# Ledger of designs, part 65: peptides against a protein of PDB entry 3OAK

Target 1, 145 residues: chain A of PDB entry 3OAK
Amino acid sequence: DDLEQYLDEKILRLKDEMNIAAQLDIDTLNKRIETGDTSLIAMQKVKLLPKVVSVLSKANLADTILDNNLLQSVRIWLEPLPDGSLPSFEIQKSLFAALNDLPVKTEHLKESGLGRVVIFYTKSKRVEAQLARLAEKLIAEWTRP

## One batch from the design tools (peptide; made by RFdiffusion4, then SolubleMPNN)

Design b1_p18_5_s2 (from b1_p18_5, 13 letters changed)
Fold by OpenDDE base, seed 3:
Structure b1_p18_5_s2 (fold): chain B 145 residues (1-145), chain A 18 residues (1-18)
Amino acid sequence: as target 1 above (145 residues)
Amino acid sequence: MMEEIKKKIEEIIEKVIA
């Protein structure tokens, strides 16, 4: 119906915004490395984070979020950067917390590739112990029989 | 576009975990 279509479009717009933010941050970091200009700071994801968290926290949007594969964009935000560095602690923490309340199913994990990325966080020695524990909790919940 | 991004992400992950 009209409401469902509206919500789909809303989530798809956010998905696009997230992808753009990620790419812009990558571009900024690459330029920083290439030019040595330390004034260049990647801020796009951080600026958009409150909106992302707000949307992910809405129970009435869960189906729309999952059906439109917004988790693919969540994966992108959690992905290691080209230089191997990780997104900010706050981004990691906020996203893991938000994921904990979503009714994520196996099909969503496969469609988005999010499962693989979260497993990475359980194994990486560069990840803070606190966040590794959160990642482990998610994996445990998602792999329950 | 999305498939291309996913491919690049997978490439980076493989490099990091290898």
Scores: peptide ipSAE 0.062, ipTM 0.691, DockQ to the pose 0.282
Fold by OpenDDE base, seed 1:
Structure b1_p18_5_s2 (fold): chain B 145 residues (1-145), chain A 18 residues (1-18)
Amino acid sequence: as target 1 above (145 residues)
Amino acid sequence: MMEEIKKKIEEIIEKVIA
């Protein structure tokens, strides 16, 4: 099926782009610490965020998103940085909103590691209250009988 | 480097959720 192949390739490309953006931001932050150059700002994820949100919001892509484990890259974007800091508020808010509309199943949580990271957001003292509540909502939905 | 980063992130998460 030509359409299915096209969609798979599209999602896999985005997955790769997301992973690269995450690594580049980590590199930027590390360089900022090492050099003391405060002008270095990690912006790769933020720049790519509109594209990510656009893809995650399309109902016709849900199966392709889940089948290709794009949630692994979502998990990576939500993870705390090595210094303990969190991704931008906008990234957190946008991704939690997108996750709320996806038909995420237990198998997807296992293969992506997303469940563990979302639990982190329910317990971290660095997370804004409104986002912690969103994380709690997701956990409740994913554990619902 | 990636493995070291993964390890550090995992430690951060574990400290919070444990």
Scores: peptide ipSAE 0.537, ipTM 0.914, DockQ to the pose 0.897
Fold by OpenDDE base, seed 4:
Order: C-alpha cells, then structure tokens, then sequence
Structure b1_p18_5_s2 (fold): chain B 145 residues (1-145), chain A 18 residues (1-18)
C-alpha cells in the first residue's frame, strides 16, 4: 500500500544518509591526519544523530527498520574508525539505547553484522564501562534460547 | 562507499574479540 511504500522509502533514504555521514567523517579524519589541521572535526554523524534516534524510537517503524536492514547502517556507525578510535560517546549511548527497545532477531543480526560489533564493545578497552555493560546486556538477550 | 575501509575495520575488531 501507499503508506508501506512511503515508509520503506523513508527508511532507505535514512540508511543512505547514515552511510554518507559515516564516509564524510572518515574523510574528515583522514584529512586531519594528512594536513595536521587540528581544527578539522568529524561532525556529520553527530549532526544526523537526532534524526536517527527519532526514527529508531518509533514503535510503528520497527518492522520497516528491520525489513530494510537499517541495522547495517547502525553497525557502520558503531564500528571503530580506521585509526582504531570509537564514535562519540553520545552516538554509542544513543544507539545502544535504541537497540535495547527493538525486537532484534537472529536473522537481523546476521544480515547487518551488528552482533559481532556489539561483542567488540564488550571487550574493547577504549569503551566506557557503562556502555560495555549495555553491550553485554544486549548480547545476553540475543543469545538466550 | 565503505568498501575501501572494511578490511581495516575488520582487522581492528578481530584483534579485540579474538
């Protein structure tokens, strides 16, 4: 129907925007290293974060989110950067909170690669303790029979 | 878009979760 198609297109557009934001931030960080210009700050994901959180928090979008593999873009945003650094604390906290309220199933973890990245957060020494605990909670929930 | 960095990120993750 028209509404379903509209919602699919909306989620797919957001997915594309998230991927672009991730790439632009990587480009900014690479340029910072190459030029030594410490004034260059990666801000694209942070700027888009409120929109991402708004979409992820809407219960009526859960099926659309999961069916269109938006979690792949969530995974991309949570991945460590090429230099080993992590996305901002706020991005981590907001996304883990959103994931906690989604009815994520095994098939969604496989098609997005999200499970592997969340395991990373349980073991990384660069992750804040409170976020590591949230990651552990998610893993426990997803691995239960 | 992100194909060029996938391998590097995977290597970082593997070092931590292994």
Amino acid sequence: as target 1 above (145 residues)
Amino acid sequence: MMEEIKKKIEEIIEKVIA
Scores: peptide ipSAE 0.546, ipTM 0.920, DockQ to the pose 0.687; fails the geometry check
Fold by OpenDDE base, seed 2:
Structure b1_p18_5_s2 (fold): chain B 145 residues (1-145), chain A 18 residues (1-18)
Amino acid sequence: as target 1 above (145 residues)
Amino acid sequence: MMEEIKKKIEEIIEKVIA
C-alpha cells in the first residue's frame, strides 16, 4: 500500500546515503595520505550515524530494513578501511547494538555479507575487547538451531 | 577505483578470518 511504498523508498534513500558517506570518507582518507594535510578528517559516516541509528531502532521498520537489504550498507560501514584501520568505536558500538534488536535471518546474512564481517570482528586484534564480545554474541544468536 | 578498494578490503578480511 501507500505506507509500505513510502517506507521502502525511505530505506532505499538511506541505503544510498550510507554508501555515499562510506565512499566519501575513503576519498578523504586517501587525499589526507596523498597531500599530508592532517586537517582532512573523514566525518561523513559520523555525521549520518544518528539518522542510521534512529532508523535501525524502529521496530515498525524491521521488515522494510531487511527486505531492502539495508544490512549491506551496515556491512559496508563496518568493513575495515583500505589501510587496515577500523571505523570509529562509536560506529561499531552503535551498529552492533542496533543489530542485536533486529530479527536477522540466515538469508539476510547471505545477501548482505554481514555475517562474514561480524566474524572478522570476533577475530581481529584491532577490535576492542568489549566490541569483540558483542560480535560473538551476534554470531551465537544467528547460528542457533 | 571502487573495485580496487573492495579487493583490498577483502584481502584484509581474509587474512583475519581464514
Scores: peptide ipSAE 0.537, ipTM 0.914, DockQ to the pose 0.852; fails the geometry check

Design b1_p18_5_s3 (from b1_p18_5, 13 letters changed)
Fold by OpenDDE base, seed 3:
Structure b1_p18_5_s3 (fold): chain B 145 residues (1-145), chain A 18 residues (1-18)
Amino acid sequence: as target 1 above (145 residues)
Amino acid sequence: KEEEIKKKRQEILDKVIA
């Protein structure tokens, strides 16, 4: 199926882009820590965020997203950074919002590790209350009998 | 059946965070 192949390629490209963006930001922050150069700002994820949100919001891409484990890259984007900080407020908010409309199943949570990370956001005192509630909402939806 | 629902939710949660 040509369409399925096209969609797979699209998602896999995005997955690669997300992983690269995450690594570049990590590298930037590590260098910032090592050199003390406060002008070094991690911006790669933020730059790519609109594209990520756009893709995650497409109902016709849901199966492709889940089958290709794009949620693993989402998990990576949500993990704490080298300096111990969390991803930007906007990244957290946008991703939690996008995840809310995806038909995520237990198997997807396990293979991506996303479940554990979102639980972290429900408990961490470093997380804004608003975002903690969004994380709680996701957990509630994913655990509906 | 609130207890049953709670139990089921916990079981799913355990799988989610595993």
Scores: peptide ipSAE 0.092, ipTM 0.632, DockQ to the pose 0.027
Fold by OpenDDE base, seed 4:
Structure b1_p18_5_s3 (fold): chain B 145 residues (1-145), chain A 18 residues (1-18)
Amino acid sequence: as target 1 above (145 residues)
Amino acid sequence: KEEEIKKKRQEILDKVIA
């Protein structure tokens, strides 16, 4: 119906915005590495983060979020950056918190690849212990019988 | 029961990382 289409479009727009933000940050950091220009700062994901968190936190959008594979964009946001570092602490923390409240199922994890990425966070030495524990909590929830 | 739970969790995990 009309509402469903509206919500789909909203989520798909956000998905696109997230993907663009991720790519722009990657481009910025790649250029920073290439040129040595330390004034180049990747800020696109950080700027968009409040909107992402807002959407992910809305219960009425859960089905739309999952059906449109927004979690793929969440996965992309969690992937390592060109310099080998991970997204900012705030991005990690906010996304892990938001994910905790979504009714994520196995099919969504497979479709998005989010499961593998979050598992990475449970094992990586580059991840803060606090965030590793949040990742572990997600994995435990997603693998709950 | 505990072993069954572990088995089930592992099965789900395998699907998650597949």
Scores: peptide ipSAE 0.180, ipTM 0.748, DockQ to the pose 0.027
Fold by OpenDDE base, seed 5:
Structure b1_p18_5_s3 (fold): chain B 145 residues (1-145), chain A 18 residues (1-18)
Amino acid sequence: as target 1 above (145 residues)
Amino acid sequence: KEEEIKKKRQEILDKVIA
């Protein structure tokens, strides 16, 4: 129906925006590495984060979010950056919080690759202890029989 | 019971990271 189509298009647009933001930040950081220009700051994900959190927090969008594999873009946002660093503390914290309220199933974890990335956050020494604990809680919830 | 839960959790984890 019209509403379902509208919601699908909305989520797919956000998915594209997230992927573009991630790539632009990667490009910025690659240029920073190549030129040594420390004034180059990756800001695209941070700018888009409020919109992402807003969408992920809406219960009426949960099915659309999961069916359109928006979690793949969430996974992309959580991946390490070209300089080996991780996304900002705020991005990690906001996404982990948002994921906690979604009815994520095994099939969604597999098709998005999100499961492996979150496990990484539970084990990496580069991750703040507070965020590692949040990642651990997600893994515990997703693997609960 | 606890061992059974751990086993099932590991099975699910294996599927998630596969």
Scores: peptide ipSAE 0.081, ipTM 0.647, DockQ to the pose 0.027
Fold by OpenDDE base, seed 2:
Structure b1_p18_5_s3 (fold): chain B 145 residues (1-145), chain A 18 residues (1-18)
Amino acid sequence: as target 1 above (145 residues)
Amino acid sequence: KEEEIKKKRQEILDKVIA
């Protein structure tokens, strides 16, 4: 119906915005590496984070989020950056918290690749202990029989 | 029963990381 279509379009727009933000940050960091210009700072994901968190926190959007594979963009946001660093502490924390309340199923993990990335956060030596615990909590929930 | 639960969790984990 009209509402479903509206919600789909809203989520798809956000998905596109997230993907663009991720790519722009990658481009910025690649240029930083190439030029040595330390004044170049990747800020696109940080700027968009409040909107992402707002959408992920809305219970009425859960089905639309999952059906449109927004979790793929969440996965992209969690991947390591060109300089070898991870996304900011706040991005990690906010996304892990938001994911905790979504009814994520195996099919969503497969089509997004999110499962593999979150597993990475449970075992990486570069991840803060607090965030590793949040990742572990997600894995525990997703693997409940 | 505990072993069965562990087995089921591992099966789901395998699907998660596939």
Scores: peptide ipSAE 0.174, ipTM 0.741, DockQ to the pose 0.027

Design b1_p18_5_s4 (from b1_p18_5, 13 letters changed)
Fold by OpenDDE base, seed 4:
Structure b1_p18_5_s4 (fold): chain B 145 residues (1-145), chain A 18 residues (1-18)
Amino acid sequence: as target 1 above (145 residues)
Amino acid sequence: KMEKIKEKRKKILDEVIA
């Protein structure tokens, strides 16, 4: 199916862009730590966030998103940075909101590792209360019979 | 270099998630 192939390629391109953005931010922060140059700021994920949110919000892309394991890249974006910090508040909020509307199943959680990361957000004292609650909501939804 | 970066990230993640 030509349409299916087109959608797959679109999602895979975004997945690649997300992974690149994450790595570039990691590189920036590692360089900041190494050099002490506090002017170095990781901005790649933030710049790409609107595109990510736009794609995740499209109902017609849900199957393609899940089948191509885009959630792995979402998980990567939620992981702690080299300096131990977490992604920006806006990234957390936007991704948690987007995840709430996806028909995520156990198999998707396993292949992406997303479940474990979101569980962390329910337990961490460094996470804003409202975001912890969003994470809790996701976990509850994913674990409901 | 990339491997070292990934290793460091993994270590931090493992500590955070426990």
Scores: peptide ipSAE 0.110, ipTM 0.663, DockQ to the pose 0.488
Fold by OpenDDE base, seed 3:
Order: C-alpha cells, then sequence, then structure tokens
Structure b1_p18_5_s4 (fold): chain B 145 residues (1-145), chain A 18 residues (1-18)
C-alpha cells in the first residue's frame, strides 16, 4: 500500500546516503595516503550517524530495514578503511547497540554479509574490549538455535 | 562503477579478516 511504499523509499534513500558517505570517506583517506596531507579528515559517516541511529531505533521500521537490506550499508560502515583503521568508536558503539534491538535472522546476515564483519570485531585485537563484548553478544544471539 | 567499488571493498575486508 501507500504507507509501505513510502517506508521502502525512505529506507532506500538512507541506504544510498550511507553508501555515498562511506565512499566519500574512503576517497578522503585514499587522498590523505597519496598526498600525505594529514589535514584531510573523513567525516561523512560521522555526520550522518545521528540520522542512521534514529532510523534504526524505530520499531515500526524494522521490517522495512531488513527487507531492503539496509544491513548491507551497516556492514559497509563497519568495514576497515584504506589505511587499515576501523570506523570511529562512536560509529561502532552506536551501530552495535542498534543491531541488538533488531530481529535479525540468518537470511539477513547472508544477504548483507554483516555476520562476517561482526565476527571480525570479536577477534580483532584493535577493537576496544567493550565493543568486542557487544559484538560477541550479537553473534551469540544470531547463532542461537 | 558500483560493481568496482563493491569489489574493492570486498577485497579490503577479505584481506583483513583472512
Amino acid sequence: as target 1 above (145 residues)
Amino acid sequence: KMEKIKEKRKKILDEVIA
């Protein structure tokens, strides 16, 4: 119906915005590496984070979020950057918290590739302990029989 | 273009989690 279509379009627009933000940050950091200009800072994801968190926190959007594979964009935001660094602490913390409240199923993990990335966060020594614990909690919930 | 971007991202991830 009209409402469902509206919600789908809303989520798809956010998905596009997230993907663009991720690419812009990658481009910024690649340029930083190539030129040595340390004044270049990747800020696009951080700027968009409040909007992402707001959408992910709305219970009435859960089905739309999952059906439109917004989790693929969440995965992209969690991936390592060109310089090998991870996204900011706040991005990690906010996304892990939001994911904890979503009814994520196996099919969503496969479709998005999110499972593999979160597993990475449970194993990486570069990840803060408290965030590794959050990642572990997610994996435990998703792999529950 | 989008496919190339996805491929690059996948490559980076695969290298890190390998």
Scores: peptide ipSAE 0.095, ipTM 0.643, DockQ to the pose 0.342
Fold by OpenDDE base, seed 1:
Structure b1_p18_5_s4 (fold): chain B 145 residues (1-145), chain A 18 residues (1-18)
Amino acid sequence: as target 1 above (145 residues)
Amino acid sequence: KMEKIKEKRKKILDEVIA
């Protein structure tokens, strides 16, 4: 199916872009730590965020997103940075919102590792209360009988 | 290289959630 192939390629390209953005931000912060240059700011994920949100919000892409394990890249974006800090508030909020509308199943959580990361957000004292509640909502939905 | 990256990411996460 031509359309299916097109969508797969689209998602896989985004997945690659997300992974690259995450690594570049990690590199930036590592360099900041090593050099002490406080002018170095990790912004690659933030720059790509609108595109990520746009894709995740499209109902017709849900199956393609889940089948290609894009959630692994979402998990990566949510992971703590080298200095222990968390991704920007906007990234957290946008991703949690997007995840709420996806038909995520246990198999997707296992292959992406997303469940463990979201659980972290429910427990961390560094996470804003608003976002912790969103994370809790996700966990509740994913573990719903 | 990818494996090393994954390992580093996992290490960071594990340290935070430990």
Scores: peptide ipSAE 0.106, ipTM 0.656, DockQ to the pose 0.406
Fold by OpenDDE base, seed 2:
Structure b1_p18_5_s4 (fold): chain B 145 residues (1-145), chain A 18 residues (1-18)
Amino acid sequence: as target 1 above (145 residues)
Amino acid sequence: KMEKIKEKRKKILDEVIA
């Protein structure tokens, strides 16, 4: 219906914005590495984070989020950056918290690749202990028989 | 029973990360 179409378009727009933000940050960091210009700072994801959190927190958007594979963009935001660093602590914390309230199923994990990335966070020595525990909590919930 | 639950979780995890 009209409402469903509106919600689909809203989520797809956000998905596009997230993907663009991720790519722009990657480009910025690649240029920083190439030129040595330490004044180059990747800030696009951080700027968009409040909007992402707002959308992920809305219960009425859960089905639309999952049906449109927004979790693929969440996965992209969680991937390591060109300089080997991880996304900011706040991005990790906010996304893990938001994911905890979504009815994520195996099919969503497969089509987004999110499962493999979150597993990385449970095992990486570069991840803060607090965030590793949040990642472990998600894995435990997703693998609950 | 706990062992069976752990095995099921392992199976699901393997499926998720495949």
Scores: peptide ipSAE 0.102, ipTM 0.669, DockQ to the pose 0.028

Design b1_p18_6_s1 (from b1_p18_6, 8 letters changed)
Fold by OpenDDE base, seed 3:
Structure b1_p18_6_s1 (fold): chain B 145 residues (1-145), chain A 18 residues (1-18)
Amino acid sequence: as target 1 above (145 residues)
Amino acid sequence: SAETEKLREKILEEVINS
């Protein structure tokens, strides 16, 4: 129906925006590595983060989020950057918090690859302890018998 | 569930062996 179509379009637009933001940040950091210009800062994801969090937090969008594999874009946002660094603390914290409220199922984990990345956060020594705990909580929830 | 446990194991194995 009209509402369903509207919601699909909304999520698909956000998904596209997220992917673009991620790529722009990657481009920025690759250029930073290439040129040595430390003034180049990747900020596109951070700028878009409030919108992402807002959407992920809406219960009425949960089905649309999951059906359109928005979690793949969430995974991309959580992946290590070209310089080996991790996304900002705020991105990690906000996304982990938002993911905790979504009814994520095994099929969504498989199609998005999100599980692999979140497990990484549970094991990495570079991750802030509180965020590692949040990641562990997600994995525990998703892998409950 | 059994499926969930299998997924957990696969994810863990893939990350550990990455």
Scores: peptide ipSAE 0.034, ipTM 0.627, DockQ to the pose 0.053; fails the geometry check
Fold by OpenDDE base, seed 4:
Structure b1_p18_6_s1 (fold): chain B 145 residues (1-145), chain A 18 residues (1-18)
Amino acid sequence: as target 1 above (145 residues)
Amino acid sequence: SAETEKLREKILEEVINS
């Protein structure tokens, strides 16, 4: 119906914005590595984060989020950056918190690749203990029968 | 239960290999 279409378009637009933000940050960091210009700071994801969190927190968007594989973009945002660093603490914290309230199923984990990335956060020595625990909580919830 | 834990492990493996 009209509402469903509207919500789909909204989520798909956000998905595009997220992917663009991620790529711009990657480009920035690649240029930083290539040029040595330490003034180059990747901030596109951080700038968009409030909007992402706002959308992910809306219960009425849960089905649309999952159906349109927005979690793929969430996964992309959580992946290690070209310099091997992880996304900011705030991005990790906000996304893990938002994911905790979504009715994520195995099929969504598979189609997005999110499960594998979150498992990485449970095992990585570079991840803050607080965030590793949040990641572990997600894995525990997602692996329940 | 042991059965539940086994299922959890299977799902975890599927997630890892996805």
Scores: peptide ipSAE 0.043, ipTM 0.633, DockQ to the pose 0.033; fails the geometry check
Fold by OpenDDE base, seed 1:
Structure b1_p18_6_s1 (fold): chain B 145 residues (1-145), chain A 18 residues (1-18)
Amino acid sequence: as target 1 above (145 residues)
Amino acid sequence: SAETEKLREKILEEVINS
């Protein structure tokens, strides 16, 4: 119906924006590595983060979020950057918090690849202890009998 | 329990290897 179509389009637009932001940050950091210009800072994901969190927090969008595989873009945002660094503390914290309230199922983890990335956060020595604990909490919920 | 842990591991392996 009209509402369903509206919500689908909303999520698909956000998904596109997230993917663009991620690529722009990758391009920035690749150029930073290539040129040595330390003034180049990747900020596109951070700028878009409030909008992402706002959408992920809306209960009425949960089905639309999962059906349109927005979690694939969330996974992309959580992946290590070209210089080997992780996304900002705020990105990690905000996304883990938002994921905690979504009814994520195994099928969503498979189609997005999110499971692999979150497991990485439970094991990496580069991740803050607080965020590693949040990642572990997600894994526990997703593997619940 | 042992059964619960085995199920968790199986699901986790499925996610990791998918």
Scores: peptide ipSAE 0.048, ipTM 0.644, DockQ to the pose 0.033
Fold by OpenDDE base, seed 5:
Order: sequence, then C-alpha cells, then structure tokens
Structure b1_p18_6_s1 (fold): chain B 145 residues (1-145), chain A 18 residues (1-18)
Amino acid sequence: as target 1 above (145 residues)
Amino acid sequence: SAETEKLREKILEEVINS
C-alpha cells in the first residue's frame, strides 16, 4: 500500500545516504594518507549517525529495515577504515545498541554479511572491552537455539 | 522444530565462517 511504499523509499534513501557517507569518509582518509594532512578528518558517518539511530530505534520500521537489507549498510559502517582504524566509539556503541533491539534473523545476517563483522568485534584486540562485550551479546542472541 | 533449528544453525555457521 501507499504507507508501505513510503516506508520502503524512506529506508532505501537512508541506505543510500549511509553508503555515501561511508565512501566519503574512506575518500577523506585515503587523501589523508596520500597527502599527510592530519587535519583531514572523516566526519560524514558521525554527522549522519543521529538519523541512523533514530530510524533503527523505531519499532514500526523494523520490518522495512530488514526487508530492504539496511543491515548491509550497518555492516559497511562497522568495517575497518583504510588506515586500519575502526569506526568511532560512538558509532560502534550506537549501532550495537540498535541491533540489540532489532529482530534479526539468520537470513538477514546472510544477505548483509553482518554476522561475520560482529564476530570480528568479539575477537579484535583493537576493540574496547565494553564494545566487545556488546558484540558478544549479539552473537549469543543470534546463535541462541 | 528441531530440524528447522539445525538448519538455522548451519546457515549461521556458514555466514560467520565465510
């Protein structure tokens, strides 16, 4: 219906915005590496984060989020950056919190690749202990019989 | 069912280990 179509378009637009933000941050960091200009800071994801969190926290959008594979963009946001660094503490914390309240199924993990990335956070020595625990909680929930 | 759960676990393992 009209509402369903509207919600689909809303999520797909956000998905596109997230992907663009990720790419712009990658471009910024690549330029920083190439030029040595340490004043270049990747800020696009951080700027968009409040909107992402707002959408992910809305229960009425859960089905639309999952059906349109928004989790693929969440996965992209969690991946390591060109300089080997991880997304900001706030990005990690906010996304893990949002994922905890989402009814994620195996099929969504498969089509998004999110499962593998979250496993990385449970094992990486570069991840803050607090966030590693949040990642572990997600894995435990997703693998629960 | 138990069979469905077993399939789910296999798929999840493949996703995690891929």
Scores: peptide ipSAE 0.036, ipTM 0.619, DockQ to the pose 0.034

Design b1_p18_6_s2 (from b1_p18_6, 8 letters changed)
Fold by OpenDDE base, seed 2:
Parts: sequence; C-alpha cells; structure tokens
Structure b1_p18_6_s2 (fold): chain B 145 residues (1-145), chain A 18 residues (1-18)
Amino acid sequence: as target 1 above (145 residues)
Amino acid sequence: SEETKKRREKILEEVINS
C-alpha cells in the first residue's frame, strides 16, 4: 500500500546515504595515506550516525529495514578502514545497541554479511572489551534455537 | 544443554560460511 511504499523509499534512501558516506570516508582516508596530509579527517559516517540510529530504533520500521537489507549498509559501516583502524567507538556502540532490538534472522545475516563482521568483533584484539561483549551478546541472541 | 550448544555452533558455522 501507500504507507509501505513510502517506508520502503525512506529506508532505501538511507541505505544509499550510508553507502555514500562510507565510500567518502574511505576515499578521504586513502588520500590521507597517499599524501601524508594528517589534516584529512573522515567524518561522513559520524555526521550521518544520528539519523541511522533514529531509523534503526523505530519499531514500526523493523520489517522495512530487514526486507530492504539495510543491514548490508550497517555491515559496511562496521568494516575495517583503509588504514587498518576500526570505525569510531561511538559508531560501534550505537550500531550494536540498535541491532540488539531488531528481530534479526539467519536469512538477514546471510544476505547482509553482518554475521561474519560481528563475529570478527568478538575475536579481534583491536576491539575494546566493552564492545566485544556487545558483539558476543548479539551472536548469542542470533544463534538461539 | 549440549544439544543447544551444538545447535548454536552449527548456526555460527552457517553464518560464517554464508
């Protein structure tokens, strides 16, 4: 219906914005590495984070979020950056918290690749202990019988 | 239970290999 179409378009627009933000940050960091210009700062994801969190926190958008594979963009935001670093502490914390309230199923993990990335966070020595525990909590919930 | 543990491990492997 009209409402469903509106919600789909809303989520798809956000998905596109997230992907663009991620790519722009990657481009910035690649340029920083190539030029040595330490004044180059990747800020696009951070700027968009409040909007992402707002959308992910809305219960009425859960089905639309999952059906449109927004979790793929969440996965992209969680991937390591060109310099080997991880996304900011706030991005990790906010996304893990938001994911905890979504009814994520195995099919969503497969189509997004999110499962593998979150598992990485449970194992990596570069991840803060607090965030590793949040990642472990998600894995535990997703693997329930 | 051991059965539950095995079930979780199977799901994890499926997710990792997806």
Scores: peptide ipSAE 0.057, ipTM 0.652, DockQ to the pose 0.033
Fold by OpenDDE base, seed 3:
Structure b1_p18_6_s2 (fold): chain B 145 residues (1-145), chain A 18 residues (1-18)
Amino acid sequence: as target 1 above (145 residues)
Amino acid sequence: SEETKKRREKILEEVINS
């Protein structure tokens, strides 16, 4: 129906915005590495984060979020950056918190690749202990029978 | 339980192998 179509389009637009933000940050950091210009700061994801969190927190959007594989974009945002660093603490914390409230199923993990990335956060020595615990909690929830 | 553990491991493997 009209509402369903509207919600799909809304989520797909956000998905595009997230992907663009991620790519722009990657481009910025690649240029930073190439040129040595330390004034180049990747900020696109940080700027978009409030909107992402707002959408992910809405219960009425859960099905639309999952059906349109928005979690793939969440996965992309969580991946290591060109310089090997991880996204900001706030991005990690906010996304893990939001993911905790979504009814994520195995099929969503498969199509998004999110499971692998979250497992990475449980194992990486570069991840803050607090965030590693959040990642572990997610894995525990997703693997429940 | 052991059965629960096995089910969780199976799901985890499916996620990793996706």
Scores: peptide ipSAE 0.074, ipTM 0.658, DockQ to the pose 0.032
Fold by OpenDDE base, seed 5:
Structure b1_p18_6_s2 (fold): chain B 145 residues (1-145), chain A 18 residues (1-18)
Amino acid sequence: as target 1 above (145 residues)
Amino acid sequence: SEETKKRREKILEEVINS
């Protein structure tokens, strides 16, 4: 199926782009820590965020997203940064909103590691209350009997 | 069934907490 192949390639390309963006931001922040140059700002994820949100919001891509484990890259984007900080408020909010509309199942949580990271956001004192509540809603939905 | 749902919930919790 040509369409299926095209969609798989599209999602896999985005997955790679997300992973690269995350690594570039990590490299930037590591250099900032090493040099003390506060002008170094990690911006690769925020630059790519609109594209990520656009893809995650498309219902016709849900199966392709989940089957190709794009949620692993979402998990990577949500992990703490080298300086101990969390990704920007906008990244957190956008990703939690997008996750709320995906039919995420246990197998997807297992293969991506996303569940553990979202639980972290429900418990961390560094997370804004508004975003902690969004994380709680996701956990409640995923564990709903 | 409720039993099936409970089992699935347990598996999910194990995955989340693992």
Scores: peptide ipSAE 0.043, ipTM 0.640, DockQ to the pose 0.032
Fold by OpenDDE base, seed 4:
Structure b1_p18_6_s2 (fold): chain B 145 residues (1-145), chain A 18 residues (1-18)
Amino acid sequence: as target 1 above (145 residues)
Amino acid sequence: SEETKKRREKILEEVINS
């Protein structure tokens, strides 16, 4: 119906915005590496983060979020950056917190690749212990009977 | 239980291999 279509479009727009933000940050960091210009700072994801968190936290959007595979964009945001670093602590913390409240099922993990990335966070030595524990909690939740 | 563990492992493998 009209409402469903409206919500789908809203989530798809956010998905696009997230993907663009991620790519812009990647481009910035690639340029930083190539040119050595340390004044180049990747901030697009950080700027968009409040909007992402706001959407992910709304219960009435859960089905739309999952049906439109917004978790794929969440996965993209969690992937390592060109310089080998991980997304900011704030991005990790905010996304892990938001994911904890979503009714994520195995099918969503498969179509988004999110499970694999979160598992990475449970194993990486570069991840802060606090965030590794949050990642572990998510994995436990997603794999529980 | 062992059954629970097996189910969890199966799900995890599916997630990892997806």
Scores: peptide ipSAE 0.053, ipTM 0.644, DockQ to the pose 0.033

